# Peptides against a protein of PDB entry 3ESW: the designs that were tried, part 284

Target 1, 322 residues: chain A of PDB entry 3ESW
Amino acid sequence: NNIDFDSIAKMLLIKYKDFILSKFKKAAPVENIRFQNLVHTNQFAQGVLGQSQHLCTVYDNPSWHSIVLETLDLDLIYKNVDKEFAKDGHAEGENIYTDYLVKELLRYFKQDFFKWCNKPDCNHCGQNTSENMTPLGSQGPNGEESKFNCGTVEIYKCNRCGNITRFPRYNDPIKLLETRKGRCGEWCNLFTLILKSFGLDVRYVWNREDHVWCEYFSNFLNRWVHVDSCEQSFDQPYIYSINWNKKMSYCIAFGKDGVVDVSKRYILQNELPRDQIKEEDLKFLCQFITKRLRYSLNDDEIYQLACRDEQEQIELIRGKTQ

## One batch from the design tools (peptide; made by RFdiffusion4, then SolubleMPNN)

Design b2_p30_8_s4 (from b2_p30_8, 19 letters changed)
Fold by OpenDDE base, seed 3:
Structure b2_p30_8_s4 (fold): chain B 322 residues (1-322), chain A 30 residues (1-30)
Amino acid sequence: as target 1 above (322 residues)
Amino acid sequence: EIEELKEKLLKIDEKLYLEYLKKQSLEAAK
């Protein structure tokens, strides 16, 4: 009796799909209770939930995408992408084109579009006067600044002219298209929106130790790829732990389809104590939020995303940065 | 693809995985 391996494989695939889909069914009452208790009793969990409510959805705004695409020099960007793709990309397949696009967007954003602002220039003395600026502290936004989701304004005094210059920390990425300056927060915020505006799968990565960056899902590499706009970095997750010798405890990725603890990708050495939440509770929290984000997706979408999640978890466990 | 299916099967049902392995070994012996 020839064992019908094809029939067995089909049956196994069906059972596997059903098993995966069963995990994404409506949360049981006990899971809801656990979730509610966790976010009410654990400050870190509450913070992750609060961030997910914003970061997982804010960039899925078609009106913002249009404004971004109208603001960028698309002719220059695509000219450069086409040039690099023509050299090497044709042999690797069509999916590699998007990797070239992300690399060009990193170049364009850092070199041509956005500026790092350690200290603002003096509003009175003009350009290249930041060296004359002394920090006086921070205050709340004024009436104009508050229109652009500003939580904090840094205040500087010019040592040359004595005038006060305000550096509002805007969270509105559309305002950042105008201001064209900021620190890691503003860079990552606007760059995340830029990548989303090209229809890419993007996550915002929050590090507890005061840094933020992106991840892009490369169809060519078939994985999440580290992307840092501040560093013009593509696929260099090691830069923080190794190059900077940064100590870190948590890296959490926020995307439209899920919340994932990606700490294992970035924390390669000098790990700080993970004492803010139990590991089991963090895993539960991320899975629970992810499940909620996917509640409107069909079975095929849920299954495909779950397969992607599984591959990512295998990658994170094996430490195989290919 | 077969190795991936085996790993998936193992996650669902260890008994089914063992049955699959048994069946594969019987075909290879043929």
Scores: peptide ipSAE 0.031, ipTM 0.485, DockQ to the pose 0.048; fails the geometry check
Fold by OpenDDE base, seed 1:
Structure b2_p30_8_s4 (fold): chain B 322 residues (1-322), chain A 30 residues (1-30)
Amino acid sequence: as target 1 above (322 residues)
Amino acid sequence: EIEELKEKLLKIDEKLYLEYLKKQSLEAAK
């Protein structure tokens, strides 16, 4: 009786797939209760949920993608990508082209398109007058500023002319295509939308210690890749902990297909206390939100994403991000 | 033991993923 080992192997693989898929079935009543209790009793959990409700879906807007693609100099971008890709003689295959695209988008965004704004220029005195600006504080948006999802306006007084200049902190990424200036929040917000507009798998990474960046899923590298538009950085997750010597507690990635604690990728030293939520509760929360985000997906899509999740978790545990 | 199990699971998942990709490629080519 020749044991058909191939048949047994296939059967075991099917059973394994079914097991994985079973984890993504509709949440049990007990899980729903746990989730509700967690978000009602833990402020950090409530914050993560609130962020997920926005960040996981807001960038999946085809109208915004069209506006972005119409605004960017695509001819310049693709010319530069093609030039860099041609140097490698296509030896690495087609999947590496997307890595070159992301690298060019980082260059283009920082060098040609967007500006860092610590202080605005004086509206009266003109360009290169930010050195003369004194912060007076922050206030709510006016009627015009409120049209563009502005929560806060920074107010500055010019030391030369005495006039007031407003720096609205817009959350509308389409408005940022016009203003083309901001800090890490505006940079990451618009750059996340830009990457999404090219059809890329992108996550928004929130750090509790007042920084934000992106991750891009590279098909060439077959992993999530750190992307920071402010730093023109590609695949340098260590820059915060090592180069900046930054102290951090939490890094949470928000994408259309899930919410993931990516702290282990970025917090390599100088870890701050993780006291905002129990580790088990955070894990549960991220898994629960991820499960909800995948409810409309078919079994093959769920399984593919689950395999990706497992690969990422192994990477994060092993500290083999590079 | 947990790490070995994870590595085994990863290898299985990788194989299945590759098979899935091959299947999709074959279906797209029809």
Scores: peptide ipSAE 0.024, ipTM 0.437, DockQ to the pose 0.142
Fold by OpenDDE base, seed 4:
Structure b2_p30_8_s4 (fold): chain B 322 residues (1-322), chain A 30 residues (1-30)
Amino acid sequence: as target 1 above (322 residues)
Amino acid sequence: EIEELKEKLLKIDEKLYLEYLKKQSLEAAK
């Protein structure tokens, strides 16, 4: 009997799809109880949930995307993308074009658009006066600063003129299009929005040890790609652990379609104790939030995303990040 | 695609995977 392997394969794929979809059904009462208990009893879990409520949705704003695209020098960006794309002998329509776009956006953002701000320049003395600035501390936002989702304002005194300069830590990425300066938080915030504005699938990666970056889903590479706007880095997840010798415990990625522990991608050495939550509870938490984020998706969308998740998990286990 | 299917099968049912392997072995023997 000629075993119709194609028929069996199709049947198995159907069963697999059904199995995967079954995992994304509404949470059972027991799962809801576990989730509620976890976020109420574990501060780290509460923090992850709180971040997910903001970071997973905030960048999916069409009005913001329009403002970004109107603000950027798109002619320059696409000119450079086209140039580099053509230089490497690629034809139009290849999925790799998006990788070139992200690389150019990294270049453009760091070199042409945004500025690193350790200390602000003196508002009175002008440009390149940050060396004269002494930190006095932080305070709450004033009435104007409060309009732009500012939680903290760093206060500096100029050693030359004695004037006070305020450095508001704006969380409104649209305000950052105007100010065009910040640290890793402002860089990552605005750059995440920029990438989203080009219709890209992007995650915000939070590291517990005071750094943040992005991941972009490359259709060409068929995986999540490390993207750090501060470093103009593309697909270099090792830079923190190896190049910086940074000690890290947790890296959590936040996207519209899910929350994922991506620590294994970035923590290659010098791992700090993962003592903030049980590994099983963190896995459960991320899966639970991800499930909630996908509740409005159709079965095909859920299945496609689940396939991506599985591929990513395999990648993270096998160390196939490059 | 076959390796992906194998991995998928392993996640669902080890018995199903073993049956799949047996079937593949039978096909390779033809």
Scores: peptide ipSAE 0.025, ipTM 0.508, DockQ to the pose 0.052
Fold by OpenDDE base, seed 2:
Structure b2_p30_8_s4 (fold): chain B 322 residues (1-322), chain A 30 residues (1-30)
Amino acid sequence: as target 1 above (322 residues)
Amino acid sequence: EIEELKEKLLKIDEKLYLEYLKKQSLEAAK
């Protein structure tokens, strides 16, 4: 008896669509109670919720997208993308063009646009004086710094001239278009906005162990792709665990359409204890926030995103199909 | 129920499950 695999697959899709649409309806009272109890009793859950309230929506600002596109050298970027696409892209189809764009944006951002700042240069002595800077600690923002969503200012003293230099840790990505310097936080913040400004599906990935990066949904690869602006890295999720030998416990991705525990993509070895929350509670939390983010979407959008989510979960369970 | 059905399907026939996933991928790309 030839099993009609196609008929069974079609039947499963129909049932799955109906099931997904039923799950994305308004949360049951019991789910709301569980959610409220979790965020009130678990600090990690509260942190994830707080981050989601900002990171899932802040980059969906058309005014910011316009400012970004006006600030970047688009002529240079597209010239380089077109050049690389003309070499190899035609064989792979038009969808690969966006992968070339993201790779060029990584290059442009690191090489031409933004700078790493371990220590600031001395405001008095000028360029290339960071080696003379001694950290004195951190303080709150002044009145000017506070205009740009600054929570912390690092204070440095110049060993040569004795003057104080302030390094504001700005969270306003538009201010970062001006300052063009920072650490992983500033890099990832602005680069996330840059990618969003090109109309891309992007997530902000938070690692509990003091690193942050992006994920981009590649239509060519049909999956979420690791993107680290600091490293000029595309599709190298292993760099932290393997190359850096970094110990990690949690990686959480924040996007407009969902919050996802992506730890399995990045934590390949040297896993730290996951003791901040129960695994079931974290799964529930991410699903609950994701459900809330999708409340305004139509049935087709909900179904398409749920299909994408399921494929990602399968990828994360199977590991890299080598 | 669907997750249980998927697990059962995977245990019974990996090829059926792969065909389901392939169709789901095509739906997600729309």
Scores: peptide ipSAE 0.023, ipTM 0.504, DockQ to the pose 0.396; fails the geometry check

